# Peptides against a protein of PDB entry 3C66, part 147

Target 1, 189 residues: chain A of PDB entry 3C66
Amino acid sequence: KSWANLFEKNDFFFRYKFYLEITAYTRGSDEQHLKWSGLVESKVRLLVMKLEVLAGIKIAHPFTKPFESSYCCPTEDDYEMIQDKYGSHKTETALNALKLVTDENKEEESIKDAPKAYLSTMYIGLDFNIENKKEKVDIHIPCTEFVNLCRSFNEDYGDHKVFNLALRFVKGYDLPDEVFDENEKRPSK

## One batch from the design tools (peptide; made by RFdiffusion4, then SolubleMPNN)

Design b2_p26_7_s3 (from b2_p26_7, 8 letters changed)
Fold by OpenDDE base, seed 2:
Order: sequence, then structure tokens, then C-alpha cells
Structure b2_p26_7_s3 (fold): chain B 189 residues (1-189), chain A 26 residues (1-26)
Amino acid sequence: as target 1 above (189 residues)
Amino acid sequence: EDEVFGRIVASNGKILYEEPMSAILS
């Protein structure tokens, strides 16, 4: 499809007014996250296909690069906070209360062996067809099916203490800072 | 049920809905 060329477009996060964020969370080992996030990422194309056929959706274009981050996550409450606050510019500042794991600090003793939450986020740009005169476009069904598909793939993925998956509908101006380069200004409201 | 999908948090099954698409897109 024509959107194949958008996978690496620099203006991807400026092109659409709306985005669907798909975030795989893992509070566990790096290996666990690799498997979980890899599975989720592998199924994104199926979600795109389901979104594209909805009458109210004109375009559903995935950004193929996952955004990855990890935080020191000593408690379950911290893990819940991450899941609640991540994915929105409006709320992501709350994550500053946690230690972000970086290449510079990952070898520090206090970080190296600390419990961690791993995040991998995929983005789908959405363009809606208002002319379809649909008062409401509900993407709940395909999104729910996607979550169920991922969660049911392996019994281990049913453990919400370790593996989680969130889908967030986000406006372009509320995208997380991670999607923009340092020299880019986020879209205005 | 005819609402705009806002967010699903699969950890607890919480589903958030946004405003009607017509309102969001206008």
C-alpha cells in the first residue's frame, strides 16, 4: 500500500491529527519484554488492516519504529502509574518521579539490578472521513480484538503483574515528547 | 457503545471513551 513509504517519514507525527498508541509494558526481565513486545509489534499490521476497513477511517498508517524506554520500577504502584501516565504529553511529566534507564546509567549498581518496567510503543496515524456522516467512529472492537489476540497468544501474557498492553487514542498535540526530535516543535492545539 | 475509542488499559480492563468523533473532528 501507499503508506509503506510513510514508515520512515520525518513528518509522520505532524501528518495526522489523531494517533493510536499501542504500548506493551513489561515489569520483568528484558527477555520477557523482548518476547512480549515482539509479539505485540508483530500483530500491529492486523490491527491496521481492521482499522482501515472501518467506514469512518480514511487512513490508518503505522509508524514502524517502536519507541522503547525503561524505568526503575520498584513497586506495583509505580507500574500502574507508568501505565496511567505514559503516552500523553499532558501526563508524562509524572514519569519524572521515576528513574529513567539510559545507556549512561544502566550500569550503575542501583539501576542494574533494580526491578524495571519496559515500554515499547507503536503508533498508528489516523485520518478520519468526516464526509461519511458518521456521528461516531468506534474503534473499540478492532482494538479489543487486538488486545485479546495478544493476551491469548501465551498463557504467561495473562499475568497483569508482568505483562500489560494499552491502546491510547491521542491527539497530535498531546503526543509524548519521545516522538519529536529536539529541533521539532510539537503540533499546536 | 457508539462512542469514540479513547483508551483501553488491558491491565484492569478499563476502557475510556472520547467525545463523539464529529465533535473531535470539528
Scores: peptide ipSAE 0.027, ipTM 0.596, DockQ to the pose 0.271
Fold by OpenDDE base, seed 1:
Structure b2_p26_7_s3 (fold): chain B 189 residues (1-189), chain A 26 residues (1-26)
Amino acid sequence: as target 1 above (189 residues)
Amino acid sequence: EDEVFGRIVASNGKILYEEPMSAILS
């Protein structure tokens, strides 16, 4: 398949054994989230470049489309729960305790004016060089640099009560349901 | 508290982790 085909949802989340999830969280306004997530998304290419130069990484391929969601988030504990539970199929069912904001319910009085947590998630598929030789890969370095880069861009982004950024290393079989269509079966272990 | 990604070791066609790897770095 061509590089262009890898941008299609159909194969991307089945193509790799490992994925890096990059999630920008905002507990605040939609405008705040737009700025924060936009910044994070704009820096993903830099992270990819840093990953690609690691000897043990054969391919670091970003999925071009962010996944967007928002929840009613009345408390800080709820916000912490979202950050803890989101991004893994094993734990994402805990999010059902919160009200997911949808186009159908966003105008309801109980939702419209409620505090919200916004999520934007980018995915990077990872292919490692694991053949012919033993290699060690320290992906924490480029990941830490990426987080620092995003957080330091604006002083406001240092407020963890509002803005958060998480990078999660996930196996394909543990990807969140959001990346699959209703008729798709998630990868097996 | 930020947890650090563990070291990935590629050996014999498998990826191994020398230490428990954090699921999330934030």
Scores: peptide ipSAE 0.022, ipTM 0.598, DockQ to the pose 0.060
Fold by OpenDDE base, seed 4:
Structure b2_p26_7_s3 (fold): chain B 189 residues (1-189), chain A 26 residues (1-26)
Amino acid sequence: as target 1 above (189 residues)
Amino acid sequence: EDEVFGRIVASNGKILYEEPMSAILS
């Protein structure tokens, strides 16, 4: 069975209660980010396979298309803030303090040559085999292995000042605004 | 309604978050 028929954006972000967000961060050049994010994206399938074999996970379903954004990122503190606040509706408003790079503003003098943080995010929808609040699923092993796999692929990817990789576990109602169309209502708690 | 618990750790093996399952692995 192919997953190809399951990759409908229309309902993917409403289908699951839980999501794993995989974000590749790059504070550097667009070329650096292209290589880094491309590597991470290419390894997501391996993470999915490792998640699927866990007894507590019924389904691990990747969304095939990445979400991409970039911010003007003048300082390392800004870069850390992005990594802390991105990926949750609850916290993403803090990113409004930074300048989002858009097609409309990318050629502005203050933006064109400014230091930037690039973000590429992949999503995995999760369905769990749990009956109550006492049942636990520990995904730290496959997630850690995934991070190590990506970061060890090239020595350059060990530089946390430039390249970062974060996995965030979120509920559907706390997904970032980027995954919804303007006319779509966010899932309720 | 289902509640998920677990641990999220950094690539170096450091535990970042344990329960409930949330937060960031980096």
Scores: peptide ipSAE 0.024, ipTM 0.583, DockQ to the pose 0.164; fails the geometry check
Fold by OpenDDE base, seed 3:
Structure b2_p26_7_s3 (fold): chain B 189 residues (1-189), chain A 26 residues (1-26)
Amino acid sequence: as target 1 above (189 residues)
Amino acid sequence: EDEVFGRIVASNGKILYEEPMSAILS
């Protein structure tokens, strides 16, 4: 139960210098997203295991709670924009151009029947073990295997117009606002 | 298939990044 302590939001997003973000995107129904995001989330532990065995990685700890959001997404261009801008504090302000779906507004007629993009994001905190002055850590292989595993699970998940999966390597100070409480100060560089 | 991640390169005690460090993946 080593990861159990990280299931609760405490100092997780302050503990590491680096984070890996895994975001499942769905432009479709909530049911479609539930299946897709659920699959992705179910495979995260496998990715963690593969990361942990890399010589250059000291720690790979998942935050087990997914972060959920949805936007009104009337066009494919909007969907691409979401995928491009989400996951970084530097770029997430671009998402303000879209209508965020909330519990307060979801029943509004203009929102209720609108096309939506759903997002579910998992976070992995990373600590690197660099013993030598010069060392390379390549996480490409385990990440690629993870993506292939998720995408190949069902033929429907090959439809990029509906289902997408993004991985982003992010520094702690550039984490999205969603991971912090209102009273928490963003980590500095 | 999109390249998922580049390499993390530690040089002189500093971690450097090779592109890409983020990707929309197929």
Scores: peptide ipSAE 0.023, ipTM 0.588, DockQ to the pose 0.054

Design b2_p26_7_s4 (from b2_p26_7, 7 letters changed)
Fold by OpenDDE base, seed 2:
Structure b2_p26_7_s4 (fold): chain B 189 residues (1-189), chain A 26 residues (1-26)
Amino acid sequence: as target 1 above (189 residues)
Amino acid sequence: EDEVFGRIIASNGKILKEEPMSAILS
């Protein structure tokens, strides 16, 4: 298997039926998020390695570029909502209730100094060895180990009010809009 | 501790069961 051709977007988000989303959340400073997301990103390859050796997984290919976004996040409830709704097309519209920080608006007085939630999301495309057989594939262990690895790296990362980490299993048709260009059609069910 | 990701049960290329679909761990 080769990952080289999957480092760029190309057809990565059309190639697999299943994706694992890894999202690092930070409600704090951009500096805090940079450290946290950087750590998480640096460990994704370890998760991939653990996934690849599972008998039920034929392919685990990371998309190497993180997707980054930030929202004005004035309350903890907003932060919880972001974590609950992000990462799925069917739920992401709920995020429209929050102010997305953009290059165009980041200097606005109401946004510049507002509390923010930062998001960095990594994607792993998954293909399973499920042809012509019935099999149970369980990725709980490697995923849990990954989370524990990230959370335990620094004591500060145990503070769920600031730092969070979510893993979401999604089908291609339910990927967030962010992974598609305007000229791309979302995969069908 | 929340379960990060559960299992996929599949037969003949068809997913029969997925649990859980997502998890947020703190």
Scores: peptide ipSAE 0.033, ipTM 0.589, DockQ to the pose 0.053
Fold by OpenDDE base, seed 3:
Structure b2_p26_7_s4 (fold): chain B 189 residues (1-189), chain A 26 residues (1-26)
Amino acid sequence: as target 1 above (189 residues)
Amino acid sequence: EDEVFGRIIASNGKILKEEPMSAILS
């Protein structure tokens, strides 16, 4: 498949056993989120490059389209819950306790003026080198460097009450529902 | 702040251990 085909979704979320999810969180304004998520997205290529040079990583392919969502988030506890539960099919049902903001409901009085948490998520498909030898692939270093790079870009991004960044290593069968179409069956274990 | 950590341990063509990455929440 051409490089262009990787950007069309197609079978991207069925192609790999493992995925790295990169989620930028903002509890604040849409403008704040646009700046924060834009920064994070702009640095994803650097993370990919750092992953690719690891001996245990065969392939690190980013999906180019971010996934966007927002929730009414009245409390800090709600914000922590979102960060804890988002990004896994196993746990994402907990988010149903919060009001998802949609184009249909965003103008409702109870929603339009409510505090919100914004989410932008990038995905990297991962293929590991599994050979007839013992291998340890530790992605901690490049991931930590990525977080530090994003957080240190502007002093404002150090405010964890507003801006957060999470990286989650997930299996294909545990990807969030958002990556699949309504008629698609999620990968099996 | 929490550290972001994830690793794969493989041997003999099989994955022996998968440690999920910890998200930074604070």
Scores: peptide ipSAE 0.042, ipTM 0.581, DockQ to the pose 0.044
Fold by OpenDDE base, seed 5:
Structure b2_p26_7_s4 (fold): chain B 189 residues (1-189), chain A 26 residues (1-26)
Amino acid sequence: as target 1 above (189 residues)
Amino acid sequence: EDEVFGRIIASNGKILKEEPMSAILS
C-alpha cells in the first residue's frame, strides 16, 4: 500500500509489528489539556526524525490524528492508575473501574463537575531492519530527548499532579482497543 | 520471538518512571 494511505486509519494499526505510543495526560481543565497536548503533539515530528535516522529502524511512520479520551478521576491514586494501565490491551481493563466521559454523559451532574483526567495519544508505527538473528534496537535516547524537550519547554507544566507525559513501546497485538473499530479483529500474536 | 519493552512516564520537570525502550529482534 502507498505511503499516502497510512495517513488515514485504514490498515495503519495492522501494518506494523511494533508501535510507539505517546500520551499526554492532564488532570485539570479541558483548556489546560488542549495547551499541553497541543505542545506535545507539535513535537512528535521531531521524535519521528530522530527515530528514522537510527540504523535499526527502517520506518517510523506517525499516525497523524490523536486519540482522545477522558475519565472521571476523583483521586491522585486514580490518576496514577490511569497512567500505569493505559496503552496496553493487557492492562487497559483496569480502566473499567473509572467512568469514561462520553458525549452522551458529559452533561450529567455527577460527571460535569467531577475532576477529570484527559488523555491525548499519538501513535508511531515502526518497521525494523533485521540483519542478524539477534538484534537489539534501543530507542531510549531519542525518547528521553523527546521527554526532556517537552518538559523543559514551559515551567507552567511542572506540576506532576496535573501534567504528565508517557511513551510506551507495544506490539501490534497489544494495542489498546481504541485504535480498532468494533468490526475489526486485533492482530494475533 | 521478538520482545518489546520499556516505558517513560514524566511530568514537566520530573521523571516518574523510566524503563529502557527497546526491541529485541530475532
Scores: peptide ipSAE 0.042, ipTM 0.661, DockQ to the pose 0.756
Fold by OpenDDE base, seed 4:
Structure b2_p26_7_s4 (fold): chain B 189 residues (1-189), chain A 26 residues (1-26)
Amino acid sequence: as target 1 above (189 residues)
Amino acid sequence: EDEVFGRIIASNGKILKEEPMSAILS
């Protein structure tokens, strides 16, 4: 009955051809990010419910744990770049231009007090009702409604320089490296 | 062959970037 018991991590990111990535971005404090990402994460179940009722979607299963990362983010342009490039294997290499914050480096003088962008990403695996012909499934409406729900929940999150939300629709072979273990090979095309 | 496209980037009360989110399945 619980989504948490449906899939092991390793199977989840190989099970579906398509995934929806929901990323909460915060360029500010870790406390600000905790509140913002927590809000977004708390609403993901509502998005799942809206996706499941679409005729073209057979299954929408959330991965219950968020993926967390943070980057040194000196400028607003860097923050925009993160939002543009994150969430796709094809584009994530552009993030190598920024310093990833890790447990090993977080106490370094150049990192500890630097401006940071925090990312929390939730994943939804999607299984579609495929027919013997080309079929288009448009998830724009439920995704837009979700964005509106989150962005209208609290006016404190109205500053786009600080708080952002992105939804990305991707194929399994284009998932970010973060979802795979070091010993796992990403799905092929 | 399957084609997937679409993205929404938004803040509270503002949409910064919006693309149709669709899957074309065959």
Scores: peptide ipSAE 0.035, ipTM 0.606, DockQ to the pose 0.754; fails the geometry check

Design b2_p26_8_s1 (from b2_p26_8, 9 letters changed)
Fold by OpenDDE base, seed 3:
Structure b2_p26_8_s1 (fold): chain B 189 residues (1-189), chain A 26 residues (1-26)
Amino acid sequence: as target 1 above (189 residues)
Amino acid sequence: KEIEPEVFISKDGSTRLVADMEKIHS
């Protein structure tokens, strides 16, 4: 398949056994989220470069299109719940307790003026060098450096009540439903 | 045992993400 086909949605989420999810969270305005998520997205290439140089990582390929969602988020506890449950098929059903904001409902009076949590998620497909079964690949350092880079860009991004950033290591069969089309079967275990 | 994903959240900077090679072969 041509290089262009590597980044088509239809193949990317079936190509790798493992993914790193990078989610920018904002509990605030859409404008705040646009700035925050845009910054995070702009730095993903630097994270990829740092992952690629790790001996245990053979391939780190970013999916360049973000996935966007937003929820009515009345409380800080709801915001913590979103951050805990989002990004895994096993846990994402807990988000059904919150109102998903859609183009169809965004103008409803109960939703329009409600506090919202915005989510933008980037994906990196990972392939590992299988040499030693006992070898562990530690991605903590590059991930921490990435978080620090994003958080230090603006003092406002230090406010964890508004801005958050999570990195989740997931298996392909545990990817969120958002990455698959309705007619696509998720990868098997 | 289903391997649960490891989560690194910036608020909890102590969380470590590790890929276990034994888990890659399973």
Scores: peptide ipSAE 0.051, ipTM 0.662, DockQ to the pose 0.053; fails the geometry check
Fold by OpenDDE base, seed 2:
Structure b2_p26_8_s1 (fold): chain B 189 residues (1-189), chain A 26 residues (1-26)
Amino acid sequence: as target 1 above (189 residues)
Amino acid sequence: KEIEPEVFISKDGSTRLVADMEKIHS
């Protein structure tokens, strides 16, 4: 299948056994998040390039569109919980304790003026060179370089109370529900 | 046995690198 077919949503989240999730978090304004997430998204291509050259990685393919979500986030503890629980099917149900901001509810007074956490998540599908007997693929270096690149771009992005960045290595069966359409069956273990 | 790569993502204080490395014990 051509590279063009990799960007069709329907096959991307079924094509790989492993994914790297890159989530930009912002507890602040939508404008702050737009700048932060936009920066992170712009650097994902550099991360992909660095992943592709690793001997243990056969393929690193980004999904082209971010997944966007936002939650009412009244406390710092809630913000930590979001960062801990988001990005895994096993833990994402904990986020049900928070109010998801939707187009339907965003104008409610209790939501409109509430502190919010914004999330933008990018996905990279990973295929590994299992045949090369390299039992260990260290993606630490490219991931750390990526984070440092994002965080160092502006001094404001050093404020962990507002701006956060997480990289999560996730198996296809543990991808968040957001990546699947209502009619799609989650990959089996 | 599908050899699952051990993917190391370091937790430094600045980056929540969450490797859900469930050891697939086959």
Scores: peptide ipSAE 0.152, ipTM 0.699, DockQ to the pose 0.191; fails the geometry check
Fold by OpenDDE base, seed 5:
Parts: sequence; structure tokens; C-alpha cells
Structure b2_p26_8_s1 (fold): chain B 189 residues (1-189), chain A 26 residues (1-26)
Amino acid sequence: as target 1 above (189 residues)
Amino acid sequence: KEIEPEVFISKDGSTRLVADMEKIHS
């Protein structure tokens, strides 16, 4: 089955039991975020290639489209909270304390000039080789190399007050609500 | 029992690697 047919949103987030989320965070301008997220997205294919060669991984399949969101982020504590809570259905309800920026509200005076945190999230579906009795798959090395590759591209990306990068391993039933359509039922445990 | 892979992703100070280790209490 061609990879092209797997890029339909509706099947991708139900196909795998496990996902790796890659989120680029920016607390700054939209221009800063576009450069940072674009760089991270351009390197995801290299991470996939490194994951696919691991003996414990049967399949590493990237979803081709990023998920974009932004929040009003007046404080550094708010930015830390976003990074702690985002990417899991169990914790994402904490983000309701922040103002989500939408196309409908972005021109409001209270939002337009407010400090913002921008998020771009890429997803990789994972299938594991269970038969090889490898109960543990260490993805630390390829993930660390990926982070270092992104952070070393420009000295500005070393500023953790502005630019951050997170990788989260999640089960399909704990994916964020953003990946499902309003009429789709979340996968069960 | 389905063997769930333990995925270790290190919290480097620069990268929050959150492994949701739900303890499968079986």
C-alpha cells in the first residue's frame, strides 16, 4: 500500500497504537516561528530514517501536515505551562486557562499586540517488533541527535526563552483532541 | 499481555521528552 494513501488524516490517527509528537515552540514573533518550525519540519524525515533502522521499530510513518496553534502567553510561567501540558489528552485541559488565538479573534486589541506562544506539531506513527522480546526500545539517541541538529542550525535557536523543541511519546488513546475531527471517536485503551 | 514498549526519551534541559509511562497494572 503506497505511503501516499496513508496521509489521509482520518486513518492515520487510528492506525497506530503509539505516536511520537514533535513540537516546535516559539515565544516571539510569527516570523521567528515560521523560520524555527520550518527548520524542524525539514529535519523530521532524517529522524524517521534513524527510527526505521532501530531493531525494535517495525514502522515509523510521518504525518505530512503540521498542526498549528497559538496562545496568548504573557509570562514565562505560562510558556512553561504550555510546554508541560500540551500534547496529551490527559493534560491539555489546563491550556483552557490561556486564550487560544484564532482567525476570528486575532485582530482584537487584547490579542493582536499580546505576547504569543506559537506551536507546530508533527506526528510519527510507530509500530514495534514485539516478537523480538525487546520490551524496551531506546529512541534517546536518534531523538537527541535530531534536537541537536535543529538547535545547532542557528545560534538564536539556543535561546530557550524564545525557541523550544519537545518530543513526546504518546498512546493513540491519549493523542490531543486537535488530531480528531468533531465527529470522530477517540481510540479506546 | 500485549508487551508495551518502554520508550525512554531523556529530558534534556532543552527538550522535554515526555514518555507517558502509564503503569500497565496488569
Scores: peptide ipSAE 0.183, ipTM 0.681, DockQ to the pose 0.189; fails the geometry check
Fold by OpenDDE base, seed 4:
Structure b2_p26_8_s1 (fold): chain B 189 residues (1-189), chain A 26 residues (1-26)
Amino acid sequence: as target 1 above (189 residues)
Amino acid sequence: KEIEPEVFISKDGSTRLVADMEKIHS
């Protein structure tokens, strides 16, 4: 079975019960975000390699494409809210309080010059090894190493007011709406 | 009942993710 069939979008978000979401956040310019998200994306493969060697992880499979979104983000509190609420279906409805930037509205005067938060999200599907009666799989070490690797690449990326990086463990039924097509039903609990 | 893993997103971006394997399979 060719690796190509594993990357069909439709099967990826139904294939695993668990996902690790990696979101790069930027409250700044599009150019700043492109550099930051591009760096994060370039390091995801290293995280995958570190996850795969954990005895409790059977498979760590990255999705190939990032999901991109941007919001009008006038305040630091709005930026904190985005980071808190994004990445879960249960909480993403809170983001409706913010103006989503779209191709249709990006040229509006109220949006064009507004402060923005940019988001790029990568997904890793996780399959756990049940046979190893490890009650807990701790991915803290690989995740911390990954964050440190990204943050240490440039001194500017140490500014948490501009650049943030979040790793979220999410169940398949709680994935954000953005990963599903309009005709796709969410995985059941 | 699938127990939701405690996701600790630290302010510094370090995330301690602990998946309880016994609870994943119950």
Scores: peptide ipSAE 0.038, ipTM 0.618, DockQ to the pose 0.062

Design b2_p26_8_s2 (from b2_p26_8, 11 letters changed)
Fold by OpenDDE base, seed 4:
Structure b2_p26_8_s2 (fold): chain B 189 residues (1-189), chain A 26 residues (1-26)
Amino acid sequence: as target 1 above (189 residues)
Amino acid sequence: EEIEPDVYISADGSRVLRADMEKIHA
């Protein structure tokens, strides 16, 4: 079974029961986001390596492509809401209160020059070596190291009003809608 | 029954780690 089959979009988000989401946030320019997200993406492989050596983790497989989205984000409260609600199907409906930037609307006067929040999300599929439901798996250390690695690259990335980074553990049935095609049914609980 | 791990990312045991919320100790 070729590694190539592991990275086909169609099966990746159905293959694992658990995922680690890595989201780079930027409230600023697209250029700022490109640099920030590119840095984060470049370090994901290092995180995978650190996860793979944990006894409780059987498999950590990164998805190869980021998911990109952007919202009109006129206030800091809107930016906080994005960071709080994004990354879970259960909570992402709150983002409907914000204007999603699309190719169809990006040239509208109200959107073109509006403050924006940019999001790039990477996914890691996880399989665990656990014996019982009460077994705790601590991935805090490698995740913290990853965050530190990304933020330490440039002092500007310490400005949380502009740049942020979040890691979220998500079950397959609670993945954001963006990972599924229109014809795909999300995994059931 | 499917075994689900109790996974936590943050020091407080949460499943979310935000860079702005964690005091990263170098």
Scores: peptide ipSAE 0.554, ipTM 0.890, DockQ to the pose 0.592; fails the geometry check
Fold by OpenDDE base, seed 2:
Order: sequence, then C-alpha cells, then structure tokens
Structure b2_p26_8_s2 (fold): chain B 189 residues (1-189), chain A 26 residues (1-26)
Amino acid sequence: as target 1 above (189 residues)
Amino acid sequence: EEIEPDVYISADGSRVLRADMEKIHA
C-alpha cells in the first residue's frame, strides 16, 4: 500500500504483527523537543527505505503521525525510568508513578513550571520474509545508521541528559496503550 | 502456525537500541 493510505490510523496497529518504535526524548524545553523530534521525524523515511531493501523485510510502512506525550520529570532517575519503561505495554504501567502532562492539567502551577520529559514516537509496521522461526533478522545496521544520522546533525544532540533516541522492536500485542482508541481491543498474543 | 522472527536491533542482540547506550560515531 502507498504511504498516502497511512495518514489515518485506521487499522494500522492491527495490520502488522510487528512494529518498530522510534522515540525521540527530550528533558528540557518544548522548543528543544520540537527541533529534536522534528529532525528525527524528518529522517524516518530514510530508515524505512533502508529497511525495505533488507532480505528479511517484506514490508516496512510508517505511520505518518507521531504520538506525543510529556511527563513531569524532576530527576534524572525519572528520565531514565521513562526511557526504560516507555514503548511496551508490559512496562508502561510503571509510568503511572509519574505525572502525565495533559491539556487539562498543563496550566496547573505544579506542572507548568516543572521539569518535563517530552516524547515523540513514530511507528513502522513490519512484515518479514521468514520461513523458519529460528531465522534471525538483523536490523541493527540501518537502525544504528539512523541514530547516527539524527544525533550527528547537531552537537547538542549528543547530550544524553537532554536528548535521547530509542528504537524498539515490539510485537503488536505489546504496543503501548496510546496507539489504541478506548473502544479498540488490544491484539492478543 | 505464525512464524515470529528473531529480530535484534542492537549490538548486544537486544530488541532496543538506545543512542545513549550505543557506540555511535559522530
């Protein structure tokens, strides 16, 4: 299917069994995050192109819109927890210990002036050309190249206390809750 | 029977690649 058909959510998060999550993290200002996430998003197409030509990859289709979230993040440990726990349904419940910033609460004084971690997550649906369960698919190289491309754009993006980038291979049943609407049932294992 | 690939994304064989944990060449 053409990328043009993937502007809407539709069944994107039900269509594939496997996904690649690309998350840009920023512990800083919204302006810093906008620049960082915008850069990452602008490069996703290049990653897709590299994935598509791998022998083990049958399909690599990006979801065209990022998912945005932000948390009150008063400590470096909180930031580490976000980066460790985000992106998997199995672990995302740990983030309930943090204050999620919402449109409803963002103007609260305790939240407005609090240090924040911003997250922008892009998704790539994956289908594979594998005939055997023991077949390994290495996507390390294109993913590393992507990270290098993004981080090398500006020296500031090397400051991992502020900026980070993660790629996570996730099964459809383990996608974060954010990708599903309230009325949608999570894919089963 | 659904075939699940053994996918690894990081040098250590993990399914997670974090920029802060990888030796990235600038």
Scores: peptide ipSAE 0.560, ipTM 0.893, DockQ to the pose 0.641; fails the geometry check
Fold by OpenDDE base, seed 3:
Structure b2_p26_8_s2 (fold): chain B 189 residues (1-189), chain A 26 residues (1-26)
Amino acid sequence: as target 1 above (189 residues)
Amino acid sequence: EEIEPDVYISADGSRVLRADMEKIHA
């Protein structure tokens, strides 16, 4: 499908076997998160361009819409757990111990004024030019440059107690549940 | 048979890169 079709979910999360997840985290206000995540999102195209020129990468296609979630996050340990467990179907069940903020519960007294962690996640579908299963593909340089680019924009984004950024390489069958509709079956191994 | 690459995105060879675990290069 054309790049224009990537503005819609369509079959994006079934099209590739591999994905790069880019998650912006904020433990603070929604306003802080909006600024931080907006910055990160604005730079994703630059990361894609750097990935595309790598010999081992055939395709790097961004899904243009971010996935948004927020959790009640009363402690720093909870924030660490979110950052450790989010982004993989294998580990995301640990987040069930936290209260997910929804439109239905956001006005509850226990949630409304609670400390929150906000997450915005961008996805890049990847296809590789490899002939051997043992071939290593190193993408740490463009990923590190991307992180540095985002964090260097404002000194406040160096405060890891508030702001963080993670990139995760994930197989399609291990994508978070958030990318699939209720009636969609996740890809098999 | 599907060929799957061994992809790493951190200097340590991991599949996760976290900003708080990396030194920022100015």
Scores: peptide ipSAE 0.559, ipTM 0.892, DockQ to the pose 0.635
Fold by OpenDDE base, seed 1:
Structure b2_p26_8_s2 (fold): chain B 189 residues (1-189), chain A 26 residues (1-26)
Amino acid sequence: as target 1 above (189 residues)
Amino acid sequence: EEIEPDVYISADGSRVLRADMEKIHA
């Protein structure tokens, strides 16, 4: 399928057993996040291209739309928690301790001027060409190159107190709830 | 039974790569 067919969610998060999550984090302004996440998003295609040529990768298909979320993030510890717990269904419930910013609450006085952490997450569906269960698929090189490419664009992106970037390999049954509609059943193991 | 790949994203064999936790070079 062409990438153009993946603009809509449809069954994308049911189509693959494995996904690569790419999350851009910003603890700062929405403007800072827009620039950072936009940069990361713009480079995802390059990562896909690098993944596609690996012998162990049969398919690497990006979901073309990012998932956006924001939390009130008053402390660095809160920011660390977000970065540690986000991206897995197993751990994401810990984020319930933080105030999620929504269109309904963003104008509340306690939220409006609060420090924010912004998240933009891109997904790549993966299919593998492996012959046995012991076969290792090492993708650290293209992933590291991707991180380096994003961070090297601007010196400010080296400030991990403000900006961060994570790549996570996730099984379909452990995808965050955000990728599913309310009426969709999470994939089973 | 479907074969699951043993995927590594970081040099240490982790399935998570965080930019702040890796020696990232320009």
Scores: peptide ipSAE 0.563, ipTM 0.893, DockQ to the pose 0.613; fails the geometry check

